# Peptides against a protein of PDB entry 4HTP, part 38

Target 1, 231 residues: chain A of PDB entry 4HTP
Amino acid sequence: SQTVASHVPFADLCSTLERIQKSKGRAEKIRHFREFLDSWRKFHDALHKNHKDVTDSFYPAMRLILPQLERERMAYGIKETMLAKLYIELLNLPRDGKDALKLLNYRTPTGTHGDAGDFAMIAYFVLKPRCLQKGSLTIQQVNDLLDSIASNNSAKRKDLIKKSLLQLITQSSALEQKWLIRMIIKDLKLGVSQQTIFSVFHNDAAELHNVTTDLEKVCRQLHDPSVGLSD

## One batch from the design tools (peptide; aimed at target 1 S39 F43)

Design b2_p20_5_s3 (made by RFdiffusion4, then SolubleMPNN; from b2_p20_5, 10 letters changed)
Fold by OpenDDE base, seed 1:
Structure b2_p20_5_s3 (fold): chain B 231 residues (1-231), chain A 20 residues (1-20)
Amino acid sequence: as target 1 above (231 residues)
Amino acid sequence: SEMEELRARWEKKIAEELAK
């Protein structure tokens, strides 16, 4: 069956996340998230107007926004050092060059941006002059590739992990890769709490998650903001 | 703006599905 995630560009999610991160006030951050969510729900209703019993929900996006709550897919087994080495190889960066050293020593403040310790930001600036301007992946495709990475990590197939990572990287802009890295590392640095995200999604979301610890179930059961747990 | 373009893409996508 068709899903909303198969129609939404990953770039659109990343643009929303970028706006949330750059916003200074809590209210503005919430506004950007709410706007994306409302658009998603409206499109869901349009896409599934003739089918009432669908399992499709906001889950494909929510699991990328709250990656620390991911329980369906296994661990990626990916750290910053692995990504650094991959980028050095992929971009053919000189090993003793400035950009390679930035990636490998991302915790050391060497630049003017104050991004020490934030690998995704370091990677972004290295990638920006070298990557395509617009990615081509949907949210569903990103999740499929992440599923592949997790599965292959479980199977100890490092070659296939690299293959899936390369597919993600080669089809993503620098900005998309910044957020993809943060999703993999499970730290988005949005400046809003998990509780805030749940509260905006649905009034009962935090409660249901506390009971079930199942993010998909939360997204499915509380898809309609007007229908509560007690209804 | 980028956000205006994003909103426009959503609106177009929704309209296309409603037209089916």
Scores: peptide ipSAE 0.506, ipTM 0.924, DockQ to the pose 0.948
OpenDDE base, seeds 2, 3, 4, 5: peptide ipSAE 0.472, 0.501, 0.330, 0.497; ipTM 0.917, 0.923, 0.800, 0.923; seed 4 fails the geometry check

Design b2_p20_5_s4 (made by RFdiffusion4, then SolubleMPNN; from b2_p20_5, 10 letters changed)
Fold by OpenDDE base, seed 2:
Structure b2_p20_5_s4 (fold): chain B 231 residues (1-231), chain A 20 residues (1-20)
Amino acid sequence: as target 1 above (231 residues)
Amino acid sequence: SEMEALRARWEALIAEFEAK
């Protein structure tokens, strides 16, 4: 079945997240999220205009924006150190070189940017001169690959985990990888609370999530901002 | 195709909010 996520480039979500992160004020952060959401809903209506009872919703994006609330896919089993080693191997970085050491020692300030403790930012600067300028993955494809990683982690298939990670990495820009890393580590550092995201999405979203703990259900039932829980 | 038209619509929507 057709989904909005199958048409939306992952780059577009990442660009939105980047705008949110760079915005200083809460109002500006909210605006960027709202604009993305509104566009998503509008496209959804266009995509499904002749179809009733669709299960498609904002969920594919929401689960990436609020990865701490993920309940469908299991743990990835991926930490910063694993990613560091993978990047060193993939990029053929000298192990004792500056960039390799930055990745491995991401917790200590080694650079001029003051990004100590933020592995995703450190990775971004290492990747920027070395990777694609524009990625090719859709939001759906990213979620599919993340599902694969989680499933294979549960099955202890390390080789298949690596395969999926390589697909993500080789088909993503540095900016996309920055956000992908943050999604995997489950810390986006957007500067907005979960409550704010829910409030912008729908007035009843926080309440429904508190009751159901089901992010997909929240996104599906409250897809229309004008239709409440009591309707 | 319908798929191409849908993609174009999304691209237009994306462009719209990126400009704001």
Scores: peptide ipSAE 0.167, ipTM 0.771, DockQ to the pose 0.071
OpenDDE base, seeds 1, 3, 4, 5: peptide ipSAE 0.091, 0.100, 0.083, 0.087; ipTM 0.720, 0.718, 0.706, 0.713

Design b2_p20_6 (made by RFdiffusion4)
Pose (drawn by RFdiffusion4):
Structure b2_p20_6 (pose): chain A 221 residues (1-106, 117-231), chain P 20 residues (1-20)
Amino acid sequence: SQTVASHVPFADLCSTLERIQKSKGRAEKIRHFREFLDSWRKFHDALHKNHKDVTDSFYPAMRLILPQLERERMAYGIKETMLAKLYIELLNLPRDGKDALKLLNYGDFAMIAYFVLKPRCLQKGSLTIQQVNDLLDSIASNNSAKRKDLIKKSLLQLITQSSALEQKWLIRMIIKDLKLGVSQQTIFSVFHNDAAELHNVTTDLEKVCRQLHDPSVGLSD
Amino acid sequence: KTPTQEFFEEKIEELEEEDE
């Protein structure tokens, strides 16, 4: 019943992505990712130490790291133009004000929002990776259910409980373009030698994370 | 060690103590 994702602050995923994006070289981008992945695996063993048929995996984090491969969640129905309106309303931004104009007259949207949010209020987030995933699930379902009000509420939960950095990265997760500077093939190859292959056949991110959870155990086994 | 690595290590130590 328990999950690694319920114990990991979304902030730690975001700080990892931030350092990856900030790194100039491939080797450094891989290093930052590998450290998070390796810690996730060590904690998985400690958490599920004496457990039986464990289905937990790196999937809750991997689906955020490779969001373009997201298949389980339907479309979010979220445009950058409406996030701008959501922030103007939420932050009580005067429309003639400098911050409101930056959002309206839209180095992607996530960065503009980052610069707007950074000097403001909350500096430390509270959400775990699991809670972020649960809320993204509500947003995708409510888009399918044509419930734009429930989408606004769920997104408001995500935004108001998160730091500027987490919001920058959450926006990118929703738009599905992280701009990390490291390819999907590279990310899969760091996770597992066989991961790129398994994903080609299955197009199934959760299956790949679960089946190839152990790096020393290959597809042949 | 990064703060994330340290966080994981602390959580693992807590679990090991509970197993005692």

Design b2_p20_6_s1 (made by RFdiffusion4, then SolubleMPNN; from b2_p20_6, 10 letters changed)
Fold by OpenDDE base, seed 5:
Structure b2_p20_6_s1 (fold): chain B 231 residues (1-231), chain A 20 residues (1-20)
Amino acid sequence: as target 1 above (231 residues)
Amino acid sequence: MTETQKRFEELIEEIKKAEE
């Protein structure tokens, strides 16, 4: 069966996250998230109009928005240093060059942007002049590739991990890669709390998650904002 | 309306047309 995530471009999630990050106030951040969620739910209703009891939910997006709460997918085994080395290789950057050094020494402030310690932002600026303007991946495809990475990490298949990473990188814009990196590192820097995200999703979401620690269950059981836990 | 919102609306319209 088709899922909403199979139709939604990863770029659209990333653009939403970018708007949230750039917004100064909590209210504006919430608005951007709510608008994306509402659009998702409307599309879900249209897609599944004639199909009752579907298991499709917001989970594919939610697990990327709250990657620190990921329980189903095992650890990636990927750190900033690994990504830096991969980008240097992929982009054929001189090892002693400015861009390579920026990636490797991402914790040291070398520039005027104040992006020290934020590897994703440093990578973004290196990638922007070198990568696709528009990516081709859906949210489902991104999750499939991330699942592959986690599975292969568990199996200690480094070659297959690299293969999946290359697929992600080569099919993504610089902006999409910025957010993908943050999802992998599990730090989105949105400026909104987990509690806020849950509260916007559903009034009972935080409570259900506190009890179950199951993000998919939260998204499925509380898919309809008008139906509570006690219903 | 954001570009993302427009794309969602287009997707919904496509589904509705396919059901007719």
Scores: peptide ipSAE 0.453, ipTM 0.906, DockQ to the pose 0.915
OpenDDE base, seeds 1, 2, 3, 4: peptide ipSAE 0.452, 0.450, 0.450, 0.440; ipTM 0.906, 0.906, 0.905, 0.903

Design b2_p20_6_s2 (made by RFdiffusion4, then SolubleMPNN; from b2_p20_6, 12 letters changed)
Fold by OpenDDE base, seed 2:
Structure b2_p20_6_s2 (fold): chain B 231 residues (1-231), chain A 20 residues (1-20)
Amino acid sequence: as target 1 above (231 residues)
Amino acid sequence: MTPFQQRVEKLIEEIRKKEE
């Protein structure tokens, strides 16, 4: 079955997240998220116009926006050090070179950008001159690859984990990789709370999530902002 | 409009054309 996520480029989500992060005020951050959400709902309505009772929802995006609430996927088994080593290998960076050292020592950067402890930002600057300007992945494809990573981690298939990571990396821009890293590490640094995200999504979202702890159920049951829990 | 908004509008237009 067709899903909204299969038609939405991952770049669109990343650009939205970038706008949210760069926004200084809460109101502006909320606006960018709301605009994306409204567009998603509009897309859903159009895509599923003649199909009632679809299971499609905002969940594919929401689970990337709130990765700390992910319960469907098992652990990725991926940390910053692993990613650093992967990038050094993939980009053929000299191990004693400036860029390799930046990735490995991301917690104590010597640079002027003030990105101390933010591996994703350090990676972004290393990747920017070296990677594609435009990615090709959809939100669904990103989720599929992340599912693969989690499953293969559970199965201890390191080779397949690397394969999926390489697919993510080679088909993503530097900006997309920045956000992908943050999703994997489960820290987006958006500057908005989980409560704010839920409140914008639906008035009853926080309550339903508190009871069910099921993000997909929240997204599905509260897909329509006009339909409440009591309805 | 954002690229996403543009894609949504394009989809709606395509659906409309198919219904005509």
Scores: peptide ipSAE 0.490, ipTM 0.892, DockQ to the pose 0.717
OpenDDE base, seeds 1, 3, 4, 5: peptide ipSAE 0.482, 0.487, 0.483, 0.486; ipTM 0.889, 0.889, 0.889, 0.890

Design b2_p20_6_s3 (made by RFdiffusion4, then SolubleMPNN; from b2_p20_6, 10 letters changed)
Fold by OpenDDE base, seed 1:
Structure b2_p20_6_s3 (fold): chain B 231 residues (1-231), chain A 20 residues (1-20)
Amino acid sequence: as target 1 above (231 residues)
Amino acid sequence: MSETQQRFEELIKEIEELEE
């Protein structure tokens, strides 16, 4: 059966995250997340109109928004240094060049943008003039590739990890890669807490997660914002 | 309405049209 995630472009999630990050106030950040969530739920209802017993939920998106809570997918085994080396290789950057050095020394404040310590932002500026303007991946496809990376990391298949990473990179815009990096590193820097994300998703979400520690169960059981745990 | 919201609406419309 088709899922919402198989229809939603990864670019749309990234655009939402970008809006959240750029918003100054908590209320505006919440609004952007709520709008995406409401659209997702509305699409879910349309997609599954004739099917009441579906396991589809917001989980494919939620696990990317709250990657630190991921428990189904094993560790990627990917650090900033690995990504830096990969980008240098892929983009054929001179090793002694400005861009290669920015990626490798991302913790050192060398730039005018104040992006020291934020590898994803440094990568974004390096990628922006070199990457496609529009990506082609859905949220489902991104999750499939991330699953592949985690599985191959567990199996110690470094070459296959690289293959999946290259597929992600070559099919993503600079903006999408910025957020993908943050998802892999598990630090989105949205400026809103986990508790806030849960509270917007469902009033009982934080409580259910505290008990189950299962993000998928939270998303499935609390898919309808009007139906509580005690209902 | 954001571009994202517009795309969602288009997707919904496509599904609804297929069901008619």
Scores: peptide ipSAE 0.397, ipTM 0.877, DockQ to the pose 0.909
OpenDDE base, seeds 2, 3, 4, 5: peptide ipSAE 0.381, 0.386, 0.383, 0.387; ipTM 0.873, 0.874, 0.873, 0.875

Design b2_p20_6_s4 (made by RFdiffusion4, then SolubleMPNN; from b2_p20_6, 10 letters changed)
Fold by OpenDDE base, seed 5:
Structure b2_p20_6_s4 (fold): chain B 231 residues (1-231), chain A 20 residues (1-20)
Amino acid sequence: as target 1 above (231 residues)
Amino acid sequence: MTPFQERVEKLIEEIEEKEK
């Protein structure tokens, strides 16, 4: 069955996250998230108009927005140092060059940008002049590749992990890769709390998550903002 | 309207046209 996530470009999620991050006020951050969510729900209603019993929900997006709450997908086994080495190899960066050193020494601020310790931002600036302007991946495809990475990590198949990472990287813009890195590292730096995200999604979302610790159940059971837990 | 909102509206229109 078709899912909303199969129709939504990963770029659209990333652009939304970028707007949220750049917004200074809580209200503006909430607005950007709400607009994305409302559009998602509208598309869901249209896509599933003739199908009342669907399991499709906001979960594919929510698990990328709140990656620290991921329980279905096992650990990636990917750290910043691994990504740095991968980018150096993929981009054929000189090992002693400025960009390679920036990636490897991301914790040591050498530049004017206050990006010390944020590997994703450092990677973004290295990637911006070298990567595609527009990615081709949907949210579903991103999740499928991330599932593959986690599965292969559990199986200790390093070569297959690298393959999936390369697919993600080569089909993503610099901006998309910035957010993808943050999703993998499980730190989006949105400046909005988990509680706020849940509150915007559904009034009962935080409560249901506290009880179940199952993000998919939260997204599925509380898909309709007008239907509560007590209904 | 955000680019995503515009895209969603377009996709909805495409779905509705196919049902016809």
Scores: peptide ipSAE 0.450, ipTM 0.883, DockQ to the pose 0.911
OpenDDE base, seeds 1, 2, 3, 4: peptide ipSAE 0.426, 0.431, 0.433, 0.436; ipTM 0.881, 0.883, 0.878, 0.885

Design b2_p20_7 (made by RFdiffusion4)
Pose (drawn by RFdiffusion4):
Structure b2_p20_7 (pose): chain A 221 residues (1-106, 117-231), chain P 20 residues (1-20)
Amino acid sequence: SQTVASHVPFADLCSTLERIQKSKGRAEKIRHFREFLDSWRKFHDALHKNHKDVTDSFYPAMRLILPQLERERMAYGIKETMLAKLYIELLNLPRDGKDALKLLNYGDFAMIAYFVLKPRCLQKGSLTIQQVNDLLDSIASNNSAKRKDLIKKSLLQLITQSSALEQKWLIRMIIKDLKLGVSQQTIFSVFHNDAAELHNVTTDLEKVCRQLHDPSVGLSD
Amino acid sequence: SEEEEENQELWSKLLEEAQE
């Protein structure tokens, strides 16, 4: 019943992605990712130490790191133009004001929002990766159910309980373009030697994370 | 719960060690 994702602050995933994006070289980008992945695996063993048929895996984090491969969640129905309106309303931004104009006259949208949010209010987030995933699930379902009001509420929950950095990365997760500077092939190869292959045949991110959870146990086994 | 707090501390420890 328990999950690694319920114990990991979304902020730690975001700080990892930030350092990855910031790194100039491939080796350094891989290092930052590998450290998070390795810690996730160590904590998985400690958490599920004496457990039986464990289905928990790196999938809750991997689906955010490779969001373009997201298949379980339907489309979010979220445009950068409406996030601008959501922030103007939420932050009580005067439309003639400098911050409102930056959002309206839209180095992607996530960065503009980052610069707007950084000097403001909350500096430390509270959400876990699991809670972020649960809320993204509500958003995708409510898009399918044509409930734009419930989408606004769910997104408001995500935004107001998160730091500027988390929001920058959450926006990129929703738009599905992280701009990390490291390829999907590279990310799969760091996770598991066979991961790129398994994804080619299955197109199934959760299956790959679960089946190839152990790096020393290959597809042949 | 106490166990949840211990798990959060364990995670922080493991992540810090991996970053060193």

Design b2_p20_7_s1 (made by RFdiffusion4, then SolubleMPNN; from b2_p20_7, 11 letters changed)
Fold by OpenDDE base, seed 2:
Structure b2_p20_7_s1 (fold): chain B 231 residues (1-231), chain A 20 residues (1-20)
Amino acid sequence: as target 1 above (231 residues)
Amino acid sequence: SAEEAELRALWARILAEARA
């Protein structure tokens, strides 16, 4: 059946995350997240106006925003070094060139951006002049590809992992890839706590997650911000 | 499809309004 995630561009999640990251104060960070969340809920209501009790929820987005809490999807088996090598190959970067070395030695860059240790940021600047300006993936499609990667990692099919990664990369802007990398590595660097994200989502979210450790259950049971655990 | 395009447009409008 139809889901909100199948209609929401991954780019819009990424732009929200970018806004959150660039915001200095907690209140401003919360505002950006709330704008996206409220939009999601409003669209959900419109999409499912004739269908009550659907299983659709914010989970597809939440699991990308809080990737360290992912429990449904198995490990990706992907590290920065693997991604660096993949980008060098995909972009046909000279092995001894500046950009290839930046990716491989991301912990000690010589640039002026001060992004040492942040592979995603280094990748972003390498990708920006080389990739699409606009991505084409929805949140559902991103999750499907990530599911494929995890499944194939479990099956030890490196060739199929590469295939799915290439699909993600070739259909994403530099900004989208920056955030995709951070989702895979499970470090978004938003500057806002997990507790804050849960609190904005629902007053009871942190409590329910603490008990169940099930992010999907949290998103489903607490989909309506006006309906609590005790209701 | 036309339906998919309309839904994508609806989402875009909703998000734009929220950010205004």
Scores: peptide ipSAE 0.756, ipTM 0.970, DockQ to the pose 0.931
OpenDDE base, seeds 1, 3, 4, 5: peptide ipSAE 0.755, 0.755, 0.755, 0.755; ipTM 0.969, 0.969, 0.969, 0.969

Design b2_p20_7_s2 (made by RFdiffusion4, then SolubleMPNN; from b2_p20_7, 11 letters changed)
Fold by OpenDDE base, seed 2:
Structure b2_p20_7_s2 (fold): chain B 231 residues (1-231), chain A 20 residues (1-20)
Amino acid sequence: as target 1 above (231 residues)
Amino acid sequence: SAEEEALRAEWARLLAEARA
């Protein structure tokens, strides 16, 4: 069926996340998130103008923004070391070269950026001169590929996991991959709390999630910011 | 398709408007 996520570029979510991360103040971080969320809701209304009671919601985006709260898909089984090895292979990096070693030893400072311990940032700088400037994936496509990875991890099909990862990588910019990595590792480093994200989404979101631990239910039931739990 | 392109354009417009 028709969904907002099928029309929203993953790049636009990533640019929003980048803006949030770069902002120093809570208010500014909230503004960037609200801009994306409001756009989503307006687009939802336009897309579903002639359809009432659709199941479509902000969930496809929310589960990427708060990946640690993901409960629908199983574990990816992916660590930084696996990604490092994959990038070395995909980019044909010399094993003893600077970039390969940066990826493998991401915990050790090697440059001037001070990104030690943040694999996604290390990867970003390696990828930036080598990847597409603009990605082509929608939020729905990203979620579909992540679903595939989780499913194949459960089935112990490493070959198919690699296939889906390659699709993600080859269709994404360096910036998009930075955020994708953080989503997979489940650490976005936004500098804004989970509670803040929920509060901006809906006044009752934190409460509903605390009770249900169901992110999709939160997004669906509280899709309309003007309709509360008691309504 | 033309419809898909129109929808993507509408999204882009909405996001740009929100960020202005």
Scores: peptide ipSAE 0.728, ipTM 0.964, DockQ to the pose 0.930
OpenDDE base, seeds 1, 3, 4, 5: peptide ipSAE 0.727, 0.728, 0.727, 0.727; ipTM 0.964, 0.964, 0.964, 0.964

Design b2_p20_7_s3 (made by RFdiffusion4, then SolubleMPNN; from b2_p20_7, 10 letters changed)
Fold by OpenDDE base, seed 2:
Structure b2_p20_7_s3 (fold): chain B 231 residues (1-231), chain A 20 residues (1-20)
Amino acid sequence: as target 1 above (231 residues)
Amino acid sequence: SAEEQELRELWARILAEARS
């Protein structure tokens, strides 16, 4: 069955997240999220015009926007140090070189951008001159790869984890990788609260999530902003 | 496929309009 996520580029989610992060005010942050959400709903209606009973929802995107609420996937088992080593290997960076040291010592201020402690930002600047300008992955593909990583982590298949990570990395821009890293580490640093995201999504979303703790159920049942829990 | 391309273009248009 066709899903919205299978047609939405991961790049478009990342650009939305970037816009949210760069926005100074809450209202502007909300606007950027709303624009993406409304687009998703509009596309959903077009895609499923003749199919009323679909399970497709905003869930594939929501679980990436609120990765700390993920309950379907098990732990990735990926830390910043692992990613640093992977990038050094993949990009063939000299181990004693400036870029390799930046990745490995991401917690130490280097005095340039003040990005100490934010591995994703450090990675972004290393990747920017070395990666594709535009990625090719859809949101569905990203989720599939993340599912694979989590599953293989549970199975202790390090080689398969690396394979999926390499696929993510090689098919993503520097900006997309920045956000992908943050999704994996489960810290997007958007500057907007979970409550705000839920409130924009649906008036009853926070309540339903508090009761069910099921993000997919929240997205599915409250797909239509005009239909409440009591309807 | 041609259909997939059309759908991708539709999405791109929808998002672009929302951001305008």
Scores: peptide ipSAE 0.752, ipTM 0.969, DockQ to the pose 0.955
OpenDDE base, seeds 1, 3, 4, 5: peptide ipSAE 0.750, 0.751, 0.750, 0.751; ipTM 0.968, 0.969, 0.968, 0.969

Design b2_p20_7_s4 (made by RFdiffusion4, then SolubleMPNN; from b2_p20_7, 12 letters changed)
Fold by OpenDDE base, seed 2:
Structure b2_p20_7_s4 (fold): chain B 231 residues (1-231), chain A 20 residues (1-20)
Amino acid sequence: as target 1 above (231 residues)
Amino acid sequence: SAEEAALRALWAQILAEARS
């Protein structure tokens, strides 16, 4: 069956997240999120115009926006050090070179950007001059690859984990990879709270999540902003 | 496919309009 996530570029989610992060005020951050959410709902209605009983929801995007609430996937088993080594290998960076050392020693301030401790930002600047300008992945494809990583981590298949990571990396821009890294390590640094995200999504979202701890249920049951829990 | 291209174009249009 058709899903919204199978048609939405991952790049568009990332650009939304970038806009949110760069915005100073809560209201502006909310605006950017709302624009994406409303677009999603509008596209959903168009895609499923003749199919009212669908399970498709905002869940594929929401689980990337609030990765700390992920309960369906098992742990990725991926840390910054692993990613650093992978990038050094993939980009064929000299081991003793400036960029390799930046990735490996991301906690130590070495640059002018003040991004010490933020691996994703350090990676972004290393990747920006080296990667493609526009990625090709949809949100569905990103989730599929992340599912694969989690599954293979549970199965202790490091080779397959690497394979999936390489697919993500080689098909993503530097900006997309910055956000992908943050999704994997579960720290988006958006500057907006979980509660705010829920409140924008649906008035009853926070309550339902507090009870169920099931992000998918929240997204499905409260897909329509006009239909509440008591309805 | 033509259908997929149309859907991608529709999404792009919707998002662009929302951001305008």
Scores: peptide ipSAE 0.755, ipTM 0.970, DockQ to the pose 0.930
OpenDDE base, seeds 1, 3, 4, 5: peptide ipSAE 0.754, 0.753, 0.753, 0.753; ipTM 0.970, 0.970, 0.970, 0.970

Design b2_p20_8 (made by RFdiffusion4)
Pose (drawn by RFdiffusion4):
Structure b2_p20_8 (pose): chain A 221 residues (1-106, 117-231), chain P 20 residues (1-20)
Amino acid sequence: SQTVASHVPFADLCSTLERIQKSKGRAEKIRHFREFLDSWRKFHDALHKNHKDVTDSFYPAMRLILPQLERERMAYGIKETMLAKLYIELLNLPRDGKDALKLLNYGDFAMIAYFVLKPRCLQKGSLTIQQVNDLLDSIASNNSAKRKDLIKKSLLQLITQSSALEQKWLIRMIIKDLKLGVSQQTIFSVFHNDAAELHNVTTDLEKVCRQLHDPSVGLSD
Amino acid sequence: EEEELTTWWEELIEETEEEN
């Protein structure tokens, strides 16, 4: 019943992605990712130490790291133009004000929102990776159910409980373009030698994370 | 920051192993 994702602050995923994006070289981008992946695996063993048929995996994090491969969640129905309106309303921004104009007159949208949010209020987030996933699930379902009010509420929960950095990366997860500077093939190859292959056949991100959870155990086994 | 995060992981794993 328990998951690694329930124990990991979304902030630690975000700080990892930030360092990845900030790194100039491929080797450094891989290093930052590998450290998070390796810690996730060590904690997975400690958490599920004496457990039987464990289905937990790196999937809750991997689906955020490779969001363009997201298949389990339907579309979010979220445009950058409506996030601008949501922030103007939420932050009580005067429309003639400098911050409101930056959002309205839209180095992607996530960065503009980052610069707007950085000097403001909350500096430390509280959400875990699991809670972020649960809320993204509510947003995708409410888009399908044509409930734009429940989408606003769920997105408000995500935004108001998160730091500027987490919000920058959350926006990018919703738009599905992280701009990390490291390819999907590279990310899969760091995770597992066989991961790129398994994804080609299955187009199934959770299956790949679960089946290839152990890096020393290949597809042939 | 990297040292703090590593320490946080180590502490979280140790506490989970003790609880188990």

